# Designs tried in a protein design run: peptides against a protein of PDB entry 2AKA. Part 76

Target 1, 299 residues: chain A of PDB entry 2AKA
Amino acid sequence: MEDLIPLVNRLQDAFSAIGQNADLDLPQIAVVGGQSAGKSSVLENFVGRDFLPRGSGIVTRRPLVLQLVNSTTEYAEFLHCKGKKFTDFEEVRLEIEAETDRVTGTNKGISPVPINLRVYSPHVLNLTLVDLPGMTKVPVGDQPPDIEFQIRDMLMQFVTKENCLILAVSPANSDLANSDALKIAKEVDPQGQRTIGVITKLDLMDEGTDARDVLENKLLPLRRGYIGVVNRSQKDIDGKKDITAALAAERKFFLSHPSYRHLADRMGTPYLQKVLNQQLTNHIRDTLPGLRNKLQSQL

## One batch from the design tools (peptide; aimed at target 1 R292 N293)

Design b2_p29_5_s3 (made by RFdiffusion4, then SolubleMPNN; from b2_p29_5, 12 letters changed)
Fold by OpenDDE base, seed 1:
Structure b2_p29_5_s3 (fold): chain B 299 residues (1-299), chain A 29 residues (1-29)
Amino acid sequence: as target 1 above (299 residues)
Amino acid sequence: DKELQKAIEEVEELIKELEEQQRKAAEAA
């Protein structure tokens, strides 16, 4: 049996090239989170490379269809420049920035047109994620005054789809009741059937506080539960701290923390990758017969 | 699962058709 994730990747690429993406309910995982929730850092930790745009304000301004493919070789390819293999992940970052600016212009606006990026690596599991713009309440720089609503409308195009799973990324050092990610997820998935919670910044919580009740799925229950992660700090990123070392530090954090030690085997970035791979694979398996029927009726 | 296997095969065929259409469109442009 062929790997189901690569099969859907080919389908995604085919539809992206035709421009028909908006109407297809493809089995996918949309990543949602507020600005600085740690969304981009989670994705980079999956790859083990720094390759996403960084900066103040809205960094992701187009949907990024990130297709991770387990391979013996390490390189990236964009759908918009087929045949060019990127082995320098800084060049990948620059290409994302350039391709974003090409469509959005200088005003730092947003576009619903996806960037399709495939990363081959021996360090990844097969996994496809749609990284969406971070939710913001305050326009920065030359951004349109209605940018908050534009982002919301863009997110809704993905997360309202029945076959869309939602990776809701929320920082632990903020009130989870006010999590933009969990709010939008609850709006479109009120029963918590499609939502996977990711709790970041567990290492930045106030002394004497913990997110144990959240991680144990007792505070805001999701059917698919919560996974805690510890990302590199901005200082670690700026200092080019090795992601492998950061993953080891994350493991140590969970194992040594009194509130999380008992959960440590079900926490961290490597576990999140495994869960997402399995969740997506199973979701594709469940949805593929229906998807086939829809495709046959449209083609 | 025989139903899943059939669905996979049919989706693979549809993908190939889409890819072929794209190739032809690109060659005609």
Scores: peptide ipSAE 0.277, ipTM 0.810, DockQ to the pose 0.740
OpenDDE base, seeds 2, 3, 4, 5: peptide ipSAE 0.042, 0.076, 0.050, 0.217; ipTM 0.582, 0.676, 0.633, 0.770

Design b2_p29_5_s4 (made by RFdiffusion4, then SolubleMPNN; from b2_p29_5, 12 letters changed)
Fold by OpenDDE base, seed 1:
Structure b2_p29_5_s4 (fold): chain B 299 residues (1-299), chain A 29 residues (1-29)
Amino acid sequence: as target 1 above (299 residues)
Amino acid sequence: DKELEEAIKQVEELIKELEKEQEEKKKKE
């Protein structure tokens, strides 16, 4: 049986090249979260490299289709410059920024046109994610005053699709009941059938508080549950702390924490990768017959 | 699952057709 994720990747690339991406309900995982929720850090932890744009404002301004492919070699490739292999992940970051600016201009606007990035690595599982712009209430710089609504409308184009799974990223050090990610997920998936919860910043919670009830799926139940992760701190990122060391620290955090020890084997970035790989594979399996029928009817 | 295998095969064929169309467009540019 051919890997289903690479098959859908080829389909996604083909549709991206034709410009028909907006109308196809492809089996995919859309990543949603507020600004500074830790979305970029989760994605970088999967790759084990720093490669996403950094900033105080809206960092992701176009959808980023991140295709992780298990390979014996490590390099990145963009669909818009096919054949160019990037081995320096700083150059990957610069290319994302340049390609974003090329389409959105200098006003830090947003565009619904995706960037397609494939990362080959021996350290990843096959996984495709669509990173979406972070939800914000405050325009930054020269952004339009209605940027919040523009972002929301763009997110809705993805998350309203029936075959879209939603990776809702919420920080634990904020009121989870007011999570922008969980709110938008509940709006389009009121029964919690398509939503996977990710809880970040568990290490930044106030002393004497924990997210145990959320992680045990008791507070805001999702059919697909919640997975807690511990990302690198901003200090660790600025200090170029090795992601491998950060993953070890994450494991130690869950094992040593009184509230999370019993959940430790179902927490952390490696477990999240495994779950997402399995969820996406199964989702493709379930949706592919219907997708085939839709594609045949369009042709 | 025979249905899944057939669906995979048909999707692969569709992808190949789309890829071919893209290559033909690039040759005309």
Scores: peptide ipSAE 0.239, ipTM 0.781, DockQ to the pose 0.659
OpenDDE base, seeds 2, 3, 4, 5: peptide ipSAE 0.141, 0.212, 0.020, 0.221; ipTM 0.702, 0.769, 0.521, 0.773

Design b2_p29_6 (made by RFdiffusion4)
Pose (drawn by RFdiffusion4):
Structure b2_p29_6 (pose): chain A 299 residues (1-299), chain P 29 residues (1-29)
Amino acid sequence: as target 1 above (299 residues)
Amino acid sequence: SEEMEETEETIETALDEVEEMKEKLEEEE
């Protein structure tokens, strides 16, 4: 039903101002990744526009509830900016930065207060993801020293919940067994039943190696599987993001790589969008029947 | 206080929609 994701979108809007309550458990997807995993690029490729803050280290300092709605027209709106329509995605990026600084005392720390961004676009399927601060060790920033733990604790508040599906994002040019995202997903989902794996930067692997075993779901099995993507950034005449060309380059990569050709139809951003839309819809269908009564008891 | 009341009304409206959707899913089964 094309109605389930929008229904949960209204619940997320309603609970955006309700502080942490360990018992509240809406069906949703949390995006988890190490700072080097390229998780921003995955989201920007869904939207087809650069719109996320840029900087060294952390990009998301508050949870970003990103609600993508397939539309004939293209614009964005923040719940905290009532009635305003954003059509220039650079301004969307600037608003994320400003609203974040408005809340965070130090210009580098984190806050649990979400920013609720809805994007209408022909480039997206109906899908909602909650983007969370990326994980890192060296607090190389400017306050606080325990920042690694503050981030981990914030991630755990989301992903320890049973109705929270985990989108674990890992770069292929690293030791996938040592992926921060897959490790934290294992700590809370030991059976791998509610983690969806995303492998990025497949085009950056060392010569003569590939990620076939992981993409075929053999090496680090997850019930919901893995999906590989690449960010072959193309810019148009004005030097801005050209998503049609970028998606074609990604398609050319999978079709031409001897290790991946046979899986090409199950790799790439369009397929990932399809999979997330389907899994999120089925998950909501599964959890909605008991939801109203359960929420009353938990509030 | 007014903001609290408005939040509560929004939550109650959203819960009513959850119940209607549940009934619709049961009819389809």

Design b2_p29_6_s1 (made by RFdiffusion4, then SolubleMPNN; from b2_p29_6, 20 letters changed)
Fold by OpenDDE base, seed 1:
Structure b2_p29_6_s1 (fold): chain B 299 residues (1-299), chain A 29 residues (1-29)
Amino acid sequence: as target 1 above (299 residues)
Amino acid sequence: SSAQQQLQKEIEEVLEEVDKLVEELKKLE
């Protein structure tokens, strides 16, 4: 079963190379959330490196197919520049920015054409995620006035697929009933069968408030439940706080918090990574017979 | 195109691996 994720990665790469990604119902996890919901920080915490674009407004402007592969070596490789191994993750960030700008132009528009990034690391589990542009209501700078709708349409291309799992990232310091991630997930998955909830910013909640009922799956029940995480603050990121230290602080947060201590073993980024690996592996296994038939029909 | 031929080859290789995995899964059932 350990080889199922790499197998789907080969398919993703093959179909991406011919530009036919939009029509494929491959077993995958799409990451959805509002801007500043903490999506990028969750992904970086999986890798243990700073490698995603940062900034104001829409940071992710193309889908990023992030393929994490457990390996004895640490390096990244892009599908668009095969054979180039990136060992400096700052160069990975710069390549994402450059490749995004190459396709979207200077107007900071979006493109539905994915960037395929594979990261080999001894610190990751095999996991593939599709990071999608953050939902926004307000165009920033030179963005098209309809950018909100363009983003929604792009997200819908992924999350409407039956074999797409949805990682819905919502900040705890905002009204979860108004979560853009949970709204879009509920629109396409009304029974909550394909949605995994991630609750970020638990450390930024108002004093005397907690997300216990959400994390216990009592408020807005999802079949696949919720996992709370504590990401690095923007100050921590700007200060280049070590991700390993941040993960230790996250563990300490859950263990020491009166409302979360009983959930601590089912919370945090390492647990999320494990759950996503297992969920994706099982999902691939369950969809494999149907996938085989689809692939055979394309020959 | 050369890209389509490469895709076809990759699909065939993946199908062979999928078939093996499906057979292994059936043995575990």
Scores: peptide ipSAE 0.199, ipTM 0.757, DockQ to the pose 0.621
OpenDDE base, seeds 2, 3, 4, 5: peptide ipSAE 0.181, 0.185, 0.189, 0.170; ipTM 0.749, 0.748, 0.751, 0.741

Design b2_p29_6_s2 (made by RFdiffusion4, then SolubleMPNN; from b2_p29_6, 21 letters changed)
Fold by OpenDDE base, seed 5:
Structure b2_p29_6_s2 (fold): chain B 299 residues (1-299), chain A 29 residues (1-29)
Amino acid sequence: as target 1 above (299 residues)
Amino acid sequence: ASAARAQQERLDAVLEEVDELVARLEALE
């Protein structure tokens, strides 16, 4: 079963090359959340590197198929520049920005055409995620006035697929009942069968408040439950705080918090990685028979 | 014509790879 994720990655790459990515119901995890929900920080914490575009407004403007591969070496490769190995993750960030701008132009438009990025690292579990543009209600700057609907339509192309798991990223310092991620997940997965909840910004909640009921799966039940994480603050990112130190601080947060201590072993970024790896592997296994039939019909 | 041929050859190569991957999937069942 260890080879199932890499196998699906190769299928994703092959179909991406022929422009059929949007039409394939491949077993995958789509990452959804509002702008500034902490999606990019979660993904960077998995890799242990800063490599995603940062900024205000729409940061992710194309789907990013992030293929994490456990390896003895650390480097990244893009499908659009096959054979080039990136060892500097700042160059990875710049390439994402450049490739995004190449297709969308400078008007901050969006495109449904994925960027395929593979990261080899000794610090990752095999995991494939599709990072999707952050949901927004208000266009900013030179964004198209209908950008909200464009993003929604793009997300729907992924999350409506039967074989798509949904990683719904919601910040705890906002009303979780009004989470854009949980709303879209509930719309396409009303029984909560395909959705995994991630709660970010638990460290930024008002004093005397907590997300215990959500994390215990009591408030908005999901079959696959919720996992809380603590990301680096923007100050920590700007100060180049090491991700390893941030992971230690995250562990300390959960262990020391009265409301979360009893959940601490089922919280945090490392646990989230393990759960996602397991869930994706199992999901691939369960969908393989159907996938085979579909692939054969498309050949 | 040369560009069109090169594109077709690339497509054929991708389709061959997909076929191989399907065969590998079958072997895992």
Scores: peptide ipSAE 0.038, ipTM 0.605, DockQ to the pose 0.196
OpenDDE base, seeds 1, 2, 3, 4: peptide ipSAE 0.024, 0.025, 0.024, 0.030; ipTM 0.616, 0.505, 0.508, 0.618

Design b2_p29_6_s3 (made by RFdiffusion4, then SolubleMPNN; from b2_p29_6, 13 letters changed)
Fold by OpenDDE base, seed 3:
Structure b2_p29_6_s3 (fold): chain B 299 residues (1-299), chain A 29 residues (1-29)
Amino acid sequence: as target 1 above (299 residues)
Amino acid sequence: SSELEKQKEEIEKVLKEVDELVEKLKEEE
């Protein structure tokens, strides 16, 4: 069962290399959310490294196919830079930025052409995620005035696919009824069959408020439920706080919080990673028989 | 065209492995 994800990764890489990317209905998890929802922090917490671009506004401007592979060694590889092993994750960040700029130019435009990044690590479970540009309503810099719609159209190329699971990332310190992630998920998955909810910024909620009803799947029910996480603060990131220490603090947060202590074993980044691995594996198993025939016909 | 052919060969190889794995999973059920 653990070999299913790497097998699909090889298909994904091969089809990407021949120019067939957005048209493929491969079993995958697309990550969606508004800007500053905490998507990048969730992904970095899985790896235990800082490697994603940082900045104000739209940071992710191309889909990032992030293939996590459990391994005895730690390194990264790009599909566009075959044979080069990256051991410095700052260089990984710089390569993502450089590769993005090579395609989109200097005007901070977007492109639907994915960047394929594989990360080998002893600290990860096998997991493939497609990080998508953050939804925004406000253009920054020289971005076109219709950038909101361009991003939306790009996201729709992924999330409308029947075999695409949706990781909807929403901050708890904002009105969840207005969550961009949950809105787009409801539009393409009205029955909540393909959507997994992630609630970030639980530590930043106003005093006397909590997200218990959401995390218990009572407010906006999803078949696959919700998982709460606590990411590093911007201060912690700037101070280069160790991700391992942050994961321990996250565990402590859930255990010590009166509203969440009873859910603590079903919360946090490690549990999220486990759930996503299991759900993706099962999803691949269920879709492979039908997908096999379709893939053969596209050769 | 050479790169395209190489990728098609890889896809065929993976599809064969998929078939084998699917059959193995059926046997374990």
Scores: peptide ipSAE 0.237, ipTM 0.802, DockQ to the pose 0.660
OpenDDE base, seeds 1, 2, 4, 5: peptide ipSAE 0.132, 0.231, 0.234, 0.236; ipTM 0.677, 0.798, 0.800, 0.802

Design b2_p29_6_s4 (made by RFdiffusion4, then SolubleMPNN; from b2_p29_6, 17 letters changed)
Fold by OpenDDE base, seed 4:
Structure b2_p29_6_s4 (fold): chain B 299 residues (1-299), chain A 29 residues (1-29)
Amino acid sequence: as target 1 above (299 residues)
Amino acid sequence: SAAEKELQERIDAVLEEVDELVERLEKLE
């Protein structure tokens, strides 16, 4: 079963090359969340490297198909730049930015055309995620006034697909009932069958408040539950705190917090990776027969 | 084109792998 994710990766690459990415209901996990919800930090924590564009506003402006592959070596490859191995993850970041700007221009527009990035690492589990543009209500720069709807429409192209799982990333220091991620997930998955909740910024909650009820799946129940994570703070990033140290701090946070200690073994980035790997693998297994039939009918 | 042919061959190869996996899964269920 460990080979199911790589198999789907090959399918994704093949269909991407022929321009049919948007039309195929491949088993995948789409990552959704508002701007500054912590999506990029979650993904970087999986890799253990800083490699995603950072900044204010809409940072992800194209879907990023992030294929994590467990390997003895560490490097990245882009589908649009075959044969080039990136070992410097800063260069990976720059390539994402350059490739995004090449298609969208300098006006901070968006494009539904995915960037396909494969990361080989000894520190990752096999996992494929589609990072989607952050939901926003406020245009920045030269973005069109309807950018909110453009982003929404782009997200809907992914999350409406039956074989798409939804990783809904919500910050705990905001009203979770009004989470953009959970709202869009509920719209397309009203029974909460395809949605995995990620709660970020648990360390930034007001004193005397906690997200225990959410994390215990009591407030807004999802079949697949919620996983809390603690990302690096902006101070930590500015202080060049490495991701390894951040993961240790995250573990300490959950173990020492009165409201989360009992959940600590089912929280944090490493646990999230394991859950996503398992969920995706099982989902591929369940959907592959139907996918085969659809593909054969199109040939 | 040669490039299109190569791509089609790659797709076909992946589909064959999918078929094999589906068959194995169906036998286990």
Scores: peptide ipSAE 0.094, ipTM 0.687, DockQ to the pose 0.731
OpenDDE base, seeds 1, 2, 3, 5: peptide ipSAE 0.024, 0.034, 0.043, 0.031; ipTM 0.567, 0.629, 0.643, 0.622; seed 1 fails the geometry check

Design b2_p29_7 (made by RFdiffusion4)
Pose (drawn by RFdiffusion4):
Structure b2_p29_7 (pose): chain A 299 residues (1-299), chain P 29 residues (1-29)
Amino acid sequence: as target 1 above (299 residues)
Amino acid sequence: AAEAEAAEADLEEAMEEVEELIEELEEAA
């Protein structure tokens, strides 16, 4: 039903101002990744526009509830900016930065208060993801020293919940067994039943190696599987993001790589969007029947 | 076919109950 994701979108809006309550458990997807995993690029490729803050290290300092709605028109709105319609995605990026600084005392720390961003676009399927701060070790920033732990603690508040599906994002040009995202997903989902794996930067692997075993779900099995993507950034005449060309380059990559051509129809951003839309919808269908009564007891 | 129609009706009823809850939460806000 095309109605389940929108229904949960209303619930997320309603609970945006409700502080942390370990018992509240809405069906949703949390995006988890190490700082080097390229998780921003995955989201920007869904939208087809650059719109996330840029900087060294952390890009998301507050949880971003990103609600993508397929539409004939293209615009964005923040729950905290009632009635305003953003059509220039550079301004969307600037608002994310400003609203974050408005809340965070130090210009580099984190806060659990979410930013609720809804994007209407022909480039997206109906899908909602909660993007969370990326994980890192060296607190190379400017306060606080325990920042690694503050980030991990914030991630755990989301992903220890049973109804929270985990989108674990890992770069292919690293030791995938040592992926921060897959490790934290294993800590809370040992059976791998509610983690969806995303492998980025497949085009950046060393010569003569590939990620076929992981993409075929053999090396690090997850019930919901892995999906590979690449960010072959193309810019138009004005030097801005050209998503049609970028998606074609990604399609050319999978069709031409001898290790991946037989999986090409199950790789790439369009397929990932399809999979997330389907899995999120089925998950909501599964959890909605007991939801109203359960919420009353938990509030 | 009949079993699928019943399951869909049950799911629609659950959605209506959640919508009512959302309205109550908006009023309480």

Design b2_p29_7_s1 (made by RFdiffusion4, then SolubleMPNN; from b2_p29_7, 18 letters changed)
Fold by OpenDDE base, seed 5:
Structure b2_p29_7_s1 (fold): chain B 299 residues (1-299), chain A 29 residues (1-29)
Amino acid sequence: as target 1 above (299 residues)
Amino acid sequence: ESKKKKEEEELKKAMKEVEEFIKQLEAQR
């Protein structure tokens, strides 16, 4: 079973190399969230490194196939520059930006063509995620006025696929019933069979409010449930606060909070990573026999 | 137990066939 995620990673890379990305129903997890939902921080917390583009507006402008691989060494590799090992994660960030700009141009447009990034680390479980552009209603800079619809159409190419699991990232300090991530997930997964809810910014909720009913799966039920996380503040990111220290603070938050203490062992970034690894492994196991049959029919 | 073993054998077969398919795609490069 440990080889299932690496096998699908090789399949993803092979299809990406021949340009057949859009039509494949591969067992994968697509990450969806509004702008500033904390999506990038969740992904960086899995790696324990700052490596995703930062800025105002739409930061992710191409799908990012993020392949996490448990290894004794720490480095990154891109499919578009095979053989180059990146050990500086700032260089990884710069390469994502450069490769994005190469395809989209200077107007901050979007492209449905994925970037494939593999990260080897002793600190990760085997896990593949497809990071998608953040949903927005407001164009930034020279973005086309229809950018909201372009992003939506791009997301729909992934999340409508039967073998696509959906990681819906929503901030707790906003109306969760109106979450763009949960709305799009409900549109394509009305029975909540493929969706995993992530609730960020639990530490930024107004005094006397909590997300307990959501995290207990009582308000907006998903078959796969919800996991709460606490990311670094923007001040902590700008101050280069260590991710390990942030993970300890997250654990302390859940253990000390009256509304979340009873859930603390089923919350936080390390638990989320474990759940996603298990969910993806099981999902590949269940879908691979059917996928094999589809692949054989294409030969 | 027999059903689980059969499912595991089918999975192992599917993994091998997918791996062979990947090798064929990689060789066409």
Scores: peptide ipSAE 0.496, ipTM 0.911, DockQ to the pose 0.775
OpenDDE base, seeds 1, 2, 3, 4: peptide ipSAE 0.476, 0.481, 0.488, 0.481; ipTM 0.906, 0.906, 0.908, 0.906

Design b2_p29_7_s2 (made by RFdiffusion4, then SolubleMPNN; from b2_p29_7, 15 letters changed)
Fold by OpenDDE base, seed 4:
Structure b2_p29_7_s2 (fold): chain B 299 residues (1-299), chain A 29 residues (1-29)
Amino acid sequence: as target 1 above (299 residues)
Amino acid sequence: SAARAAEEEALLKAMKEVEAFIEELEKQK
């Protein structure tokens, strides 16, 4: 049986190339979360490289279609510059920033036009994610005052699609009941059928508190459950702490934590990547039969 | 453009692959 994720990637690329991006209801996972929720760190941890823009405020300003492809070689390619292989992931970061600025300008505006990035790596599972701009209440720089709504409208273009799974990224050190990610997910997926919860910053919770009830799917139940992760701190990122070392620390965190030890085998970035690969594969299998008519209508 | 034609061809190919996969799934049911 052919790998389903690469098959859908080819469809996604083809539709993107002909300008049909926004209207596609392809099986995909959209990543949603507030600013600084840890979305970019989760994605970088999958690749094992620092390659996403970092900073304060809205870092992701265009949808980033991140296609992870298991390969014997390690390099990245952009759809907008076919044939150029990036082996330096710092150059990948710079290209994302440059391509974002080319379309949005320097005013830190947003655009719904995706950037398509494919990463080949021996360290990844086949997985496609759409990283979306972080939800915010506060404009930064010269952003328009309605930037919050612009972001929400952009997110809604993805998450309202029936074939879109939602990776809702929420920090544990914030009130989960007020999570922007879970709120938007609940709005478009009231039955919790399409939403996967990711809980970040578990290591930053106040002493004597834990997210056990959330991670056990008892507080705000999602059909697809929750997975806790521990990302590098901003200090660790700035200090260029190795992601491999961070993943080891994450494993140690879950194993040693009294509240999470019993969940440790179902937590952490490697487990998340595996689950997402499996869920996306299964979701593609389930949704492809319904795509035939839609695809034919778009030709 | 030649580039667009190539992308349309790629799309058609991908669609055929999807159709073939769907047909196989239907046979297994």
Scores: peptide ipSAE 0.061, ipTM 0.657, DockQ to the pose 0.069
OpenDDE base, seeds 1, 2, 3, 5: peptide ipSAE 0.026, 0.025, 0.058, 0.025; ipTM 0.588, 0.529, 0.635, 0.603; seed 3 fails the geometry check

Design b2_p29_7_s3 (made by RFdiffusion4, then SolubleMPNN; from b2_p29_7, 15 letters changed)
Fold by OpenDDE base, seed 1:
Structure b2_p29_7_s3 (fold): chain B 299 residues (1-299), chain A 29 residues (1-29)
Amino acid sequence: as target 1 above (299 residues)
Amino acid sequence: MSSLLEELKKLQEAIEEVLELIKELEEKA
């Protein structure tokens, strides 16, 4: 069972290398959310490294296929530069920025062409995620005036696929009824069969408010439920706060919070990783017979 | 033409590898 995710990774790499939009509905998890919803911070917390672009506006401008692989060694590899091992995660960030700019140019446009990044680490579970551009309503700088629609169209290419699971990332300090992530998920998955809710910024909620009803799956029910996480603050990121210390603080937050204490064992980034690994593994297993038949018909 | 044929060959090889791995997993299950 542990080898199913690496197996699909090989397929994903092969299809990406040929640039054929092979309309293959590969079992995958697409990560969706508004700008500043905390998507990139969740992914970095999985790796335990700062390696994603940071900044104002649209940070992710190409899909990032992030393949996490449990290994005794820690390094990263890009599909576009095979054989180069990155051990400095700042160099990984710089390569993502450079490869993004190479395709999108200086106008901060978007491209549907994925970047494929594999991270080997002893601190990760086997997990593949597709990080998608953050939904925005307002073009910034020299971005195209239709950038909102371009992002939406790009997201729809992934989330409309039947074998795509949706990791919908929503901040708790905003009205969840207005969550861009949950709106797009509901549009393509009206029965909530493919959607996993992630609630970020639980530590930034107004005093006397909580997201208990959401996390208990009572407010906006998803079949796969919700998982709350506490990411590093921007101040913590800028201050280079250790991710291990941040994960300990997250655990302490849930354990000490009156509204979340009873949920604490089903919350936080480490639990989210386990759930996503299991969900993806099971989803691959369930889709393999159909995938095999499709692949055999192409030979 | 040569580049496209080489890419198609690589795709075929990758598909075959995955089909073999699926088969191995099904035999172990």
Scores: peptide ipSAE 0.069, ipTM 0.646, DockQ to the pose 0.067
OpenDDE base, seeds 2, 3, 4, 5: peptide ipSAE 0.054, 0.067, 0.046, 0.023; ipTM 0.598, 0.650, 0.617, 0.585

